Peptides against a protein of PDB entry 3ZOQ. Designs and how they scored, part 38

Target 1, 223 residues: chain A of PDB entry 3ZOQ
Amino acid sequence: QLLQDSWWNQLKEEFEKPYYQELREMLKREYAEQTIYPDSRDIFNALHYTSYDDVKVVILGQDPYHGPGQAQGLSFSVKPGVKQPPSLKNIFLELQQDIGCSIPNHGSLVSWAKQGVLLLNTVLTVRRGQANSHKGKGWERLTDRIIDVLSERERPVIFILWGRHAQMKKERIDTSKHFIIESTHPSPFSARNGFFGSRPFSRANAYLEKMGEAPIDWCIKDL

## One batch from the design tools (peptide; aimed at target 1 Q62 Q70 K83 G129)

Design b2_p21_4_s3 (made by RFdiffusion4, then SolubleMPNN; from b2_p21_4, 10 letters changed)
Fold by OpenDDE base, seed 3:
Structure b2_p21_4_s3 (fold): chain B 223 residues (1-223), chain A 21 residues (1-21)
Amino acid sequence: as target 1 above (223 residues)
Amino acid sequence: DEAEREEIEKEREKLAEKEEA
């Protein structure tokens, strides 16, 4: 997939590395032999919707949803017409409590991505019905580099790190330049332990305003 | 850590099961 020029300039060296070539060969086999999500054209949607220079906020996920029609290459996001996953429902509940947004009738976060919210999973593919099936295959090295090049950027970024998996990336973030918003994961298993009431959306916008940047319109319109 | 990953995974499994039903 052709990346936007801004991301290509940051990541081109990674694509030439053996680990990425091995990952690509693995993915070719996986997509040929079994059902893999997202669609191969959607793997880099996070980078397609949000250029390197346009990143204002990063929301880290683990890996794509592994059910039919769910994953669209954006962390936590699902395609329109797909039932909202529990974590996403909790995200919308927090959004409503934080800044008063209505709960949308769909789960697509594309509107956030288009505003500079990089919805990045650390692993960008998954086998149907097999969560984390592509863990440790090379994606983490690429996505670590994505975090690194954002951390190296002079223009500040806000990293929203929900849960321990995302928070493990904190060591890669230069907190002298960038802001981190941390809480428990929006999962029903953890949301009540700190995600609810964490107000990540208003906090992110407060940082953006302090930086002289336009805030994110976090409210999602119905389709 | 591994415990939180398992919790997130369990949520996704339950979702997949509901969509396949």
Scores: peptide ipSAE 0.084, ipTM 0.759, DockQ to the pose 0.100
OpenDDE base, seeds 1, 2, 4, 5: peptide ipSAE 0.080, 0.072, 0.071, 0.082; ipTM 0.768, 0.759, 0.751, 0.767

Design b2_p21_4_s4 (made by RFdiffusion4, then SolubleMPNN; from b2_p21_4, 11 letters changed)
Fold by OpenDDE base, seed 1:
Parts: structure tokens; sequence; C-alpha cells
Structure b2_p21_4_s4 (fold): chain B 223 residues (1-223), chain A 21 residues (1-21)
């Protein structure tokens, strides 16, 4: 099967729907004719690293990095050895100011994913050098369903929504059960307008502790 | 590749700016 059992049980019906079949056929052509990121085997890495039942926190991104060697199927994350993109650098700066973590020498957020931080992009593929080139092709419907099934879960989730694009998903989240942390995007163009000083990491852990759950170790070790 | 990625990153940040405006 395409996904681990916990996600498959939540999403299996989506993969049989016409929109996803059309998306699949589009992706076959794209991967054959264009350079597409991430690698096709990494498309669902966010769901692979973080099971449906293990999700504690969700961090939404737009779409994958579209430069060579960057995207690894996790929002904001880059493969080890890849220079940290500006937004990611700002994420680490806020992390340092929020809870005192050192700036890691790499940009991989896999350690967060393994702890229950779902690093989900709303669009899961992109053409090289063409940001948001796969917008409106079907991914948004699937990722909306991912948000929906998490919102429907009885066990609370913390949604970290940076910027307007992510915040547009708030209407799909049952705020009677789930927690939302909102700020401006970590982009250099917006970070000083509210992202810096927003302390999303300590706030997320405060909610986890309130729920009687183990906090996330947000600090990332050097490789 | 680094130069390409820098340009690409700048483009993504500009898109983010548009989304925030």
Amino acid sequence: as target 1 above (223 residues)
Amino acid sequence: AEEENEKINEEREKIAEKEES
C-alpha cells in the first residue's frame, strides 16, 4: 500500500477518486518529462515519518523547494548538506530566541517529524525552478482531507499556521478540540511583522504539557 | 547549484511576500 496503516485507513478512499487518478496521471507525465521535486519516493515522507495517531503538531507549508537537492518531502525542511533557505534560517532564529536551541549546521527537520510534528505542504510536488507549478492539480484536495481527518480526531492536535496561505486552512480545524498557533510567515519579507517573538515552539509545548503529553524536543543536533 | 538555489530561494521568498500582502 501507498501509506502506512494509520494514514491508509484515513485516506484510502481519496486515492480511488477521479481527482487523484487525474493527479496521478499528471504526475506520471511530469516526472517523465520534467524535473520534479521531491523524488517521487519522497512525496509522502511527512506521512511516512509521522503516523496519523502520532501527530502532535502540524506545520503547514505551501509547496516543496524547487531547487536541486533541497526538498525531502517535509515542509520547510531541506536535506542535510543543503544550505538553509531564508525562511528556515528564520525558523531557527526564532527557535533559538524562544527556547534557547542552537542553530543546527543543517536544515533537516526529520527529528521533529519523528516526534509527531507533521511537516505537511499543501501541494506535495513542484517543477524545478517553477514555484507552485503544481498548484490546483489535485494535491490541495488530498491535503485538505488530511487536515479534515486530523480535525475530526478526538485527541487534540496543535496547528502552527505561518502566513495567510496556511491560515486559510483554519476554517477546516475544529478549534473546540484543537489548538492553533498563528503568526506571519518566517519569510524575510514578513518575519519581522510578527513571526519573530511569536514563540511557537514553547507555546506548542505548553499545550502538549496541558494535554498530559510529552513535549517536542525542538532542538536539532548537528550532523 | 548553489547559485541556482539562491535565486530559487529568493523567488520563493517573493512569493511568500505576495501571500502576506
Scores: peptide ipSAE 0.368, ipTM 0.885, DockQ to the pose 0.811
OpenDDE base, seeds 2, 3, 4, 5: peptide ipSAE 0.365, 0.356, 0.362, 0.350; ipTM 0.886, 0.884, 0.885, 0.883

Design b2_p21_5 (made by RFdiffusion4)
Pose (drawn by RFdiffusion4):
Structure b2_p21_5 (pose): chain A 223 residues (1-223), chain P 21 residues (1-21)
Amino acid sequence: as target 1 above (223 residues)
Amino acid sequence: SEEDEAKLAEEQAFYEELEAE
């Protein structure tokens, strides 16, 4: 068993399939032969921090950060102590305009994960310095299933879909139950074309309040 | 697409800054 019960009960059949076994064998070799991010112990951190039952909001990313000391097994977040990349700086600028939070002295979003924000990348590993290097190796098949089981959940889930790749997942989400907040990506190329001013954080909290759920405290505290 | 290319180039430039430390 690789995950806590709430998730394992939804995903155990996927981990038994040939594609996962092939992916696992490839990763055993690659972690031993080269530099793979995030650290192997951190691959499933988004699901460890945020159980299936506790998921309030899902923020979909693509692949992990590919530099040293960055990836934590969470979308968009970085380990404390490293520089915040441009897209993450833009997320904090939008958070400041929307909610009013000060800019933090680190980029870790673990506080969000502990409050029910699933920081799910669609690809969970990457070779150092080589973006998208683990594309098509089997992670998409698993993360599509993670999206499927969240879409099947009775209690509604709020999906935040930034950019084109994340928005492609709308087809897998049952919008008769679930909420979608979508905009352009926070990358500097696209942030001023819709992401800025979109107010995703207060909009997510409004959907939660309508359902009688506690809102997310989005502000990140300095370390 | 142009947006993907620009995002990847910016990410690579930021990665090079990390390696220079």

Design b2_p21_5_s1 (made by RFdiffusion4, then SolubleMPNN; from b2_p21_5, 10 letters changed)
Fold by OpenDDE base, seed 3:
Structure b2_p21_5_s1 (fold): chain B 223 residues (1-223), chain A 21 residues (1-21)
Amino acid sequence: as target 1 above (223 residues)
Amino acid sequence: SAEEEAREKELAEFYAELEAL
């Protein structure tokens, strides 16, 4: 099995479907012929760091960063030593304003993932310098299934949906069980139109506390 | 465990296929 047990029990059937086999064959060609991000070993990092049962919060991204050394297999996250992308800088600004966290000297969100924040992109790979180049190649079917099995879970999940692309997934989420935090995207083009001041971190923790769960320590330590 | 070993093997095979030139 490719995934740890809790995810595999939910997703194993997807990996046998024709669409995923076609996706895998596509990925083989792409990684051989192009520079693809993230590293092949990092593609499923979101599922490796956060088990199905441990998911408390989901933050949806679109596709990985397409610059060298950036993508870490986690939505919005960048490897240590990489300059923080504009959207990530805005995420940290909102984090500081919301709950008083300092701006970290790196952009790795692994500490969130380890606490049950599923940092999921809807598309898990991208060609260097070509945003959305792997759109419509099969990843969306798998990641839709991830959303579906989380929506079907009895234990509630908090979905943080920044911007229209993420918000389009709301139709797959049972809002009678799960909590949704929506705002504009943290991108510089949209952040001032609703992302700033949306306080997604404190709102998520408030919901976790109401559920009797431990809040997320959103503050990221310097490396 | 045997299951963990099987997972690691399958992951290694998956990565090897994507890393092959």
Scores: peptide ipSAE 0.295, ipTM 0.810, DockQ to the pose 0.020
OpenDDE base, seeds 1, 2, 4, 5: peptide ipSAE 0.290, 0.207, 0.290, 0.230; ipTM 0.808, 0.766, 0.807, 0.785; seed 4 fails the geometry check

Design b2_p21_5_s2 (made by RFdiffusion4, then SolubleMPNN; from b2_p21_5, 7 letters changed)
Fold by OpenDDE base, seed 1:
Structure b2_p21_5_s2 (fold): chain B 223 residues (1-223), chain A 21 residues (1-21)
Amino acid sequence: as target 1 above (223 residues)
Amino acid sequence: SEEDKAREAELEAFYAELEAL
């Protein structure tokens, strides 16, 4: 059993399927022959930090950061001590403008994950310096299943979908039960076209409160 | 728990498989 019980009950069948076995064989070769991110021990961190039952919010990313020491298995998140990537800086700027949080001195979003924010990339590994190098290798099928089982959950989820890639997953989400927050991507190339001022954090908390759930403390403490 | 230990062992086996090449 690779995952905690709540996820394993939802996903165990995927790990027995041929596509995942092929993915696993690919990963063996890649980690042997290339520099792959994140560390193998961090690949499933999003599912380790946030159980299936504890998911309140989902934030979809594409694939991990491909620079040294950056990726920690959580979408948009970087390990402490790592310079904040441009998209993450913009996320924190929006967080400040939305709900008044200070800009943290690090880029770790683990505190969100521990509160029920599933920080899921659609592709969970990448080669050093080669964005999307593991696209189409099997991860998308697994992560689509993650979205599907969350969509099937009776207890509502809030999906935050930044940019076209994440928004393409909307077709898999039952919008009669679940809430969608959409905007342009936090990337410097798109943030001014709708991400800034989208107020995803306060909007997410408003939905949580409407559901009778505790809001997320989005403010991140300095380390 | 024994279940937690078993999961940790499976994870370590997974990691070892990626690390052993």
Scores: peptide ipSAE 0.309, ipTM 0.807, DockQ to the pose 0.020
OpenDDE base, seeds 2, 3, 4, 5: peptide ipSAE 0.138, 0.296, 0.041, 0.037; ipTM 0.720, 0.799, 0.582, 0.625; seeds 3, 5 fail the geometry check

Design b2_p21_5_s3 (made by RFdiffusion4, then SolubleMPNN; from b2_p21_5, 7 letters changed)
Fold by OpenDDE base, seed 4:
Structure b2_p21_5_s3 (fold): chain B 223 residues (1-223), chain A 21 residues (1-21)
Amino acid sequence: as target 1 above (223 residues)
Amino acid sequence: SEEEEARLKEEEEFYKELLAE
């Protein structure tokens, strides 16, 4: 099986559906004919690092970074040694202002993922230099199902929804059971309009504490 | 673990299938 047990039990039926088979065939063509990110081994990294049962927080992204060596299968995250993209820099600025964390010397958010922060893009692949090139090809149906099965989970989840694209997924979330943190997107274009000062990290931890759960250590150590 | 090894094998097969097309 492609996924570990906790996710496979929730998603295995999706992988047998025609839409996913068509997506898979598309991916075969794309990876053969184009430079596609992330590496095929990293496509499902968000689900590999954070089990279904261990999800505490979800941070939704749109699609992977489309530059060389950037995407690592986690929303907003970049591989170590890669220059931090503008949105990620703003995320770290807010993190510093919110809870006092130092800005790390790298952009990897793997430490968040390992603590139960599902860093999920709605589209899991992209062509080099072509943002949104794999939009509408089938990923959204799978990732919608991921949101659905989390929404159906009895144990509450915190969804951090930055920007309109992520906020469109709110309709799939049972807000009577789960918590939503919304603001403008961390991109330079929108960050000053609400992202800065939104304090999503302390707010997420406040919800976790109310649920009797351990907070996330959002501070990222230098490599 | 056995589960992790099985997953890694499946990931490798997934990778190879994408490259084979």
Scores: peptide ipSAE 0.248, ipTM 0.792, DockQ to the pose 0.021
OpenDDE base, seeds 1, 2, 3, 5: peptide ipSAE 0.235, 0.231, 0.276, 0.227; ipTM 0.781, 0.773, 0.801, 0.776; seed 3 fails the geometry check

Design b2_p21_5_s4 (made by RFdiffusion4, then SolubleMPNN; from b2_p21_5 with D4E A6K K7R Q12E E19L)
Fold by OpenDDE base, seed 2:
Structure b2_p21_5_s4 (fold): chain B 223 residues (1-223), chain A 21 residues (1-21)
Amino acid sequence: as target 1 above (223 residues)
Amino acid sequence: SEEEEKRLAEEEAFYEELLAE
């Protein structure tokens, strides 16, 4: 059993399907022949840090950072001691402008994950230096199922969808139960076109409060 | 718990298999 019970009960059937077996075989080959990120032990970190029942917010990414020591299995997050990538810097800038948080001296979003923010990439592995190298290999089917089972959950979820790629997942989300926060991507190429000023953090907390749930403490402490 | 330890062991075994090939 790879996942904790709450996720395993939702996803165990996926791991038995041919597509995942093929994905697994691909991964075995890739990790043997290439440098793949994140570390194999970190692939499912998003699901390890945030149980199915504890999910309050979902932030979708595309695929992991492809540089050495960066990816830690959480969308947009980097390991402590790693230089903050441009998109993450912009996320923290918006966080500061939105709710007044200081810019942290690291890029780890683990504190969000521990509070119920599922930091999910749609593709969970990547070759070193080759963005999207594992696109279309099976991860998307699994992560689509993750979105589906969350959408089917009775307790509402907030989906934060930055950019077109993430927004393509709207069709899988039951908006009669769940909430969606959309803007352009935090990338320097798009952030000024809507991400900045979108205030996703305060808006997410507003929804949580409306649902009678505890808000997320989005502020990240220095290490 | 023992169940958690078992799960962690199985998870580790999976990762080792992934790395072994």
Scores: peptide ipSAE 0.212, ipTM 0.757, DockQ to the pose 0.020
OpenDDE base, seeds 1, 3, 4, 5: peptide ipSAE 0.201, 0.239, 0.200, 0.023; ipTM 0.761, 0.775, 0.753, 0.504; seeds 1, 3 fail the geometry check

Design b2_p21_6 (made by RFdiffusion4)
Pose (drawn by RFdiffusion4):
Structure b2_p21_6 (pose): chain A 223 residues (1-223), chain P 21 residues (1-21)
Amino acid sequence: as target 1 above (223 residues)
Amino acid sequence: AEEEERERLEEEDLELAEEEE
């Protein structure tokens, strides 16, 4: 068993399939022979921090950060102590305009995960310095199933889909139950074309309040 | 050295993000 019960009860059949076993064998070799991010113990951190039953909001990313000391097994977040990349700086600028939070002295979003925000990348590993190097190796098949089981959940889930790749997942989400907040990506190439001013954080909290759920405290505290 | 590598990769990521658009 690789995950806590709430998730294991939804995903155990996927981990038994040949594609996962092939992916696992490739990763055993690559972690021993080269530098793979995030650290192997951290691959499933988004699901460890945010159980299936506790998921309130899902923020979809693509692949992990590919530099030293960055990836935590969470979409968009970085380990405390490293420089915040441009897209993450833009997420904090939008958070400041929307909610009013000060800009934090670190980029870790673990606080969000502990409050029910699933920071799910669609690909869970990457070779150092080589973006998208683990594309098509089997992670998409697993993360599509993670999206499927969240879409099948009775209690609604709020999906935040930034950019074109994340928006492609709308086909897998049952919008008769679930909420979608979508905009352009926070990358500097696209942030001023819709992401800025989109107010995703207050909009997510409004959907939660309508359902009688506690809102997320989005502000990140300095370390 | 690690910070310099990260800054270089962030520049390459910005170029890749532009190409994907």

Design b2_p21_6_s1 (made by RFdiffusion4, then SolubleMPNN; from b2_p21_6, 9 letters changed)
Fold by OpenDDE base, seed 4:
Structure b2_p21_6_s1 (fold): chain B 223 residues (1-223), chain A 21 residues (1-21)
Amino acid sequence: as target 1 above (223 residues)
Amino acid sequence: MDEEENEKLEEKLLELAKAEL
């Protein structure tokens, strides 16, 4: 799929590199031979919903959900009608506690993406039932470049880094220009150790207001 | 899925296994 012109201008050189061609050939085999998530047309949904210039906030995930119908190319997000995963339930619990939003009856974060929240996984594909099965195949190099070009942007970005994996990307972020919100991961295994009460949504909006930007409407309407 | 969920699950399983030894 053709990326928006703003992302294409930032990433075109990556798509010409050998590592990306190898990744693409690997993905062609994987999608032909196995069940891969998300759908091939949804791989770049984070970049489709949020242009390079429109990015206000970045939320980093690791890899897509590996269950049927879950992944939609956005970190932590699930398609409507899909049961909310435990981490996403905790995200909505924190959202309710932070800014008073009701817990939505679905798990789609598309409304955030449309407002400039880049919901980026570091790995953009996964085999059915096999978490991290596409780790180390070239996605991390592309997504590192996405972080780099955002870090190089003059207009500030807010990076929300939940858990150690996302926090390892902090070294790529120019903290003199960009804001970082860090906590433990929303996972049931970590959420009580600092994610709950971290108030990432109100803190992100406070930074946006300080920058003279419109805040994110984090509240998600029912479908 | 986040690797941190798996790492913590593995750590918990390792702790349980050590407690059974």
Scores: peptide ipSAE 0.027, ipTM 0.571, DockQ to the pose 0.075
OpenDDE base, seeds 1, 2, 3, 5: peptide ipSAE 0.026, 0.021, 0.014, 0.025; ipTM 0.563, 0.604, 0.476, 0.553; seeds 2, 3 fail the geometry check

Design b2_p21_6_s2 (made by RFdiffusion4, then SolubleMPNN; from b2_p21_6, 8 letters changed)
Fold by OpenDDE base, seed 3:
Structure b2_p21_6_s2 (fold): chain B 223 residues (1-223), chain A 21 residues (1-21)
Amino acid sequence: as target 1 above (223 residues)
Amino acid sequence: AAEEENAKLEEELLELAKKEL
């Protein structure tokens, strides 16, 4: 699908750059020779569901889930009918503790994306069973530009940065305009060290309200 | 033109992905 016009205007120059052409050729080979996730139609789902102008909140992930049927082009999100990964389960536990939402019977975060939550991975593709297999192939340069153009935007954005990988992007964010919510990662290995009780959802909504924007309905309905 | 090129990439990748299915 074509990117939303608002993202195209921000990113068009990147798509003409040699690094993106090399990335494109790499992806053609990878999708031809390997099982790659997400589905090629879903690679840019974060940008498809959330236009540049509609971004209220950014949640950064690293790379897509590398298991069958999991990744849907949104950070932390899984397709309906897929077992919730451990990190996503912890996200929903924090959501319940923070603002009282029930744990949904699925792992799709599309409802957040449609409300202006940009669910962006820094790397947008992965080989089946091989975490970080597409690291350093060009995606990080594009996704850095996505962060940059959001940082340059006059209308404030809330960046939710879970764990060190996401927090490394803080240097690209103009903290005079934009708000950052930082904690440990929702992973079972780190969640108890600061993610739980961090209340990112209520904090994000409090900032949205302060900015005169509609809060996010973080509660996910069952399917 | 560049929007069309990205759409073409997604379509090309889709066709490749469909061949793997």
Scores: peptide ipSAE 0.029, ipTM 0.607, DockQ to the pose 0.023
OpenDDE base, seeds 1, 2, 4, 5: peptide ipSAE 0.027, 0.027, 0.029, 0.257; ipTM 0.610, 0.601, 0.596, 0.796; seeds 1, 2, 4, 5 fail the geometry check

Design b2_p21_6_s3 (made by RFdiffusion4, then SolubleMPNN; from b2_p21_6, 9 letters changed)
Fold by OpenDDE base, seed 5:
Structure b2_p21_6_s3 (fold): chain B 223 residues (1-223), chain A 21 residues (1-21)
Amino acid sequence: as target 1 above (223 residues)
Amino acid sequence: DDEAENEKLEKELLELAEKEL
């Protein structure tokens, strides 16, 4: 599927650059020779579900889940019918404590994406069973540009930055225009050190309301 | 997509490698 026109206008120059052409050729080989996640049609799902102009909130992840059927092309999200990973479970626990949402019976965050939550990984592909296997291959340059063009946007964005990897992107964000919500990562190894009780969902909505925008309905319906 | 888990595993692997060297 073609990128939405709004993202194409922002990113078209990147797609013509040598680094991206090399990345594409690498990915063609990887998808032909190995099991790569997500499905090739789902790589840009974050941009498909959330147009450049519709972005209200950004949640940064590192790279896709590397298990069978998990990755959906959205950070932290898993396809329906897939067991919720530990970090996602903790996200839903915080969601429940923050704003009273029930824990959904699935792990799909598509409903957030459709409301303007850009669920962006910094690396958009991974080999089966090999976390970070596509790190340093060119995705980070593209996703840095995505952050940059959002930072340059006049209409404010809320960036939710969980953990050190996401927080390293703070230097690219114009904090005179945009809001940042930071905490430790939702991982079981870090969640108790600041993620739990950080209330990112209510805080994000409070900023949206201050901007005169509709809040996100963070509550996810069962399937 | 679990930064803290990956960091822990990387540290454990590094510690194992240092013991073997």
Scores: peptide ipSAE 0.043, ipTM 0.588, DockQ to the pose 0.077
OpenDDE base, seeds 1, 2, 3, 4: peptide ipSAE 0.036, 0.035, 0.037, 0.038; ipTM 0.570, 0.578, 0.581, 0.579

Design b2_p21_6_s4 (made by RFdiffusion4, then SolubleMPNN; from b2_p21_6, 9 letters changed)
Fold by OpenDDE base, seed 5:
Structure b2_p21_6_s4 (fold): chain B 223 residues (1-223), chain A 21 residues (1-21)
Amino acid sequence: as target 1 above (223 residues)
Amino acid sequence: MDEAENEKLEEELLKLAKEEL
């Protein structure tokens, strides 16, 4: 039996909708005329690394990093060899303070994705050097549907919502079934106002254990 | 470069459409 719970089964109707066709045509033009991040093959890496059924935790980001070689289709994550962005450095500082993990020598969160951490941006592409350049172009409707189908899932999910942008998605989450971990954003502008000391990693694992699920190994090995 | 990026984009969108996720 084709697993009824593939991302395709959950999202197939979205791909036929006019908004997605318009988004697709926009993206074709943007990738042809501009430098767009991530690489086109990496746009859906969050869904590639974490199947619909394997999702244990969701971490919402806004849009990809807009610098060369940074974005890898996973929220907050950067390719190996890329300098850790300030928000990611703060994520690792909180990880160290929360559960004692060492700061990794790289910024790839692929190990989290492979364990069922859906590292989803609400907007999945960006122009080089132009943060939010693809905001309001259709991605938010697709990613809202991703949140919706996870909210509809019987098996509980943990949503980690850092900052106001991610927290606006709370209205789409059935809090009777799913757990939400909220704090300020890991950005240097907000991290000291509640992100530090929020202990999202230990709290997520405590919920997973309560549900009888294996916890996430949040500690990232050096490369 | 642009044609190759467009082809890769089409391939990614097609992977979704073919239940390859």
Scores: peptide ipSAE 0.030, ipTM 0.623, DockQ to the pose 0.026
OpenDDE base, seeds 1, 2, 3, 4: peptide ipSAE 0.027, 0.031, 0.023, 0.028; ipTM 0.578, 0.635, 0.603, 0.607; seeds 2, 3 fail the geometry check

Design b2_p21_7 (made by RFdiffusion4)
Pose (drawn by RFdiffusion4):
Structure b2_p21_7 (pose): chain A 223 residues (1-223), chain P 21 residues (1-21)
Amino acid sequence: as target 1 above (223 residues)
Amino acid sequence: TDEEERERNDREREEILAEEE
């Protein structure tokens, strides 16, 4: 068993399939022979921090950060102590305009994960310095199933889909139950074309309040 | 250094994202 019960009860059949076994064997070799991010113990951190039952909001990313000391097994977040990348700086600028939070002295979003924000990347590993290097190796098949089981959940889930790749997942989400907040990506190329001013954080909290759920305290505290 | 490598990787990543958008 690789995950806590709530998730394992939804995903155990996927981990038994040949594609996962092939992916696991490739990763055992690559972690021993080269530098793979995030650290192997951290691959499933988004699901460890945010159980299936506790998921309130899902923020979809693509692949992990590919530099040293960055990836935590969470979308968009970085380990405390490293420089915040441009897209993450833009997420904090939008958070400041929307909610009013000060800009934090670190980029870790673990506080969000502990409050029910699933920071799910669609690809869970990467070779150092080589973006998208683990594309098509089997992670998409698993993360599509993670989206499927969340879409099948009775209690509604709020999906935040930034950019074109994340928006492609709308086909897998049952919008008769679930909420979608979508905009352009926070990358500097696209942030001033819709992401800025989109107010995703207050909009997510409004959907939660309508459902009688506690809102997320989005502000990140300095370390 | 690690910081210089991260800055290069961040710039590369932002270029990829620009192409995807």

Design b2_p21_7_s1 (made by RFdiffusion4, then SolubleMPNN; from b2_p21_7, 8 letters changed)
Fold by OpenDDE base, seed 2:
Formats: structure tokens, sequence, C-alpha cells
Structure b2_p21_7_s1 (fold): chain B 223 residues (1-223), chain A 21 residues (1-21)
């Protein structure tokens, strides 16, 4: 896929590396032989909606939803008309309790992405019905590089790291420049152990204001 | 552990898929 100039400048060297070429060839086979999510045109939606320079906040996910019509290339986000997954429902519950937003009638987080919230999964594709099926195939190296180039950026970034998988990326983040908001994962299996009440949205906006940047309008309008 | 966390998340996704089937 063609990336925005700002991301291309940061990542162009990765696309020439053998690991990415192997990943690309793997994906060609997978999309030809299996049902893969998201649509191939949506794989890099997180980078399409949020340029390198416009990133204010990063929210890390693991890999895409693996059900029909769900994944749209943004972590935790689902296409309009799709039932909100449990983790996303909990995200909206925390959003409501944190800053008073209404629960939207859809699960699309595109409005966040357009404001500078990079909704990045560590793995960007998945086989239908097979969670983590594309783990260890090369995506992690690319997405690690995405984290690295953001960490190297002079303008501060806020990293929201829900759960241990995302928190493993802390070692790649220069905390002398950037801010980290951590809690347990919004999954029903972990949300009550720290995610609820963590107030990541107000905390992120507090950091943005401290940096002299416009806060994120986290409230999502109904469609 | 990290693996346990990932397993829990995966179970959630599997449950979601099962409900949609």
Amino acid sequence: as target 1 above (223 residues)
Amino acid sequence: SDEAEREKIDKEREELLAKEA
C-alpha cells in the first residue's frame, strides 16, 4: 500500500528489507487462499488516518478482529453496523465514566484517528476465526519500527498501553520525552482489575494540555 | 503473565465469534 509521505519517510527502509518482502509474499498467499481481515486496502488504515506528524496518542492493540465485517484496520475499532465487541463496550463505558461521553450507537473509532489517535495493532492481519494466526510473520518488526520512530520524534507522544502485551513495548519508548498511560486490558477478563477507573482519556488530554496541544474530542457521534 | 493475558483476550474474541455464528 502507498503510505502518506510522512510515514513513507519514516518507514520506506523497512519495506525494502527481506522480512517485509517475505511478509508481503505471505500475505499474497493468505489473501488468495484464505479469508483474511481486514480488507487488504484497509491494512494500513491507522497510518492513513493519522500521519506521522499528526500522532498525538497511540493506542496499541494485538491483532484485528477475525469475524466478518469487523476489522477496519484500526485497533479496537469496528465498522459501522457491527456489534460492539466486549472490549470496545468496556472502552466506551470507561469513556462515559471518565469524561461523560455518551455510548455511541456504533463502534467506529475513525473520529479518534482523524484527531491524531494512532490506533495501531502490533499485528495488522488475521485469518478468519483464527486469532493471532499471523503472529510472528513480520508485522511485529514493522510495528516495532513504528513505535521506534515515534519514540525518536521530538514532539511528545502519549502511549496508552492496555494489558501486558501492549506494555511489553514500554522498553521501546523514551519516557524522557513521551508519556505512558498504563492499565489492565479493557477485556471483560481484566477490565475490573484496573482498566475501569483508570481514566485514560482525561489523563491523555491532561498531558496534551500540559504540552500546549489541543485535547482529543473523545466523544463519538452517533451515525 | 503476558501469555495468560493474551489467552484471555483471545478467548474473548472466540466467544464473540461464537455468538455471531
Scores: peptide ipSAE 0.065, ipTM 0.753, DockQ to the pose 0.086
OpenDDE base, seeds 1, 3, 4, 5: peptide ipSAE 0.056, 0.038, 0.035, 0.060; ipTM 0.740, 0.703, 0.686, 0.743

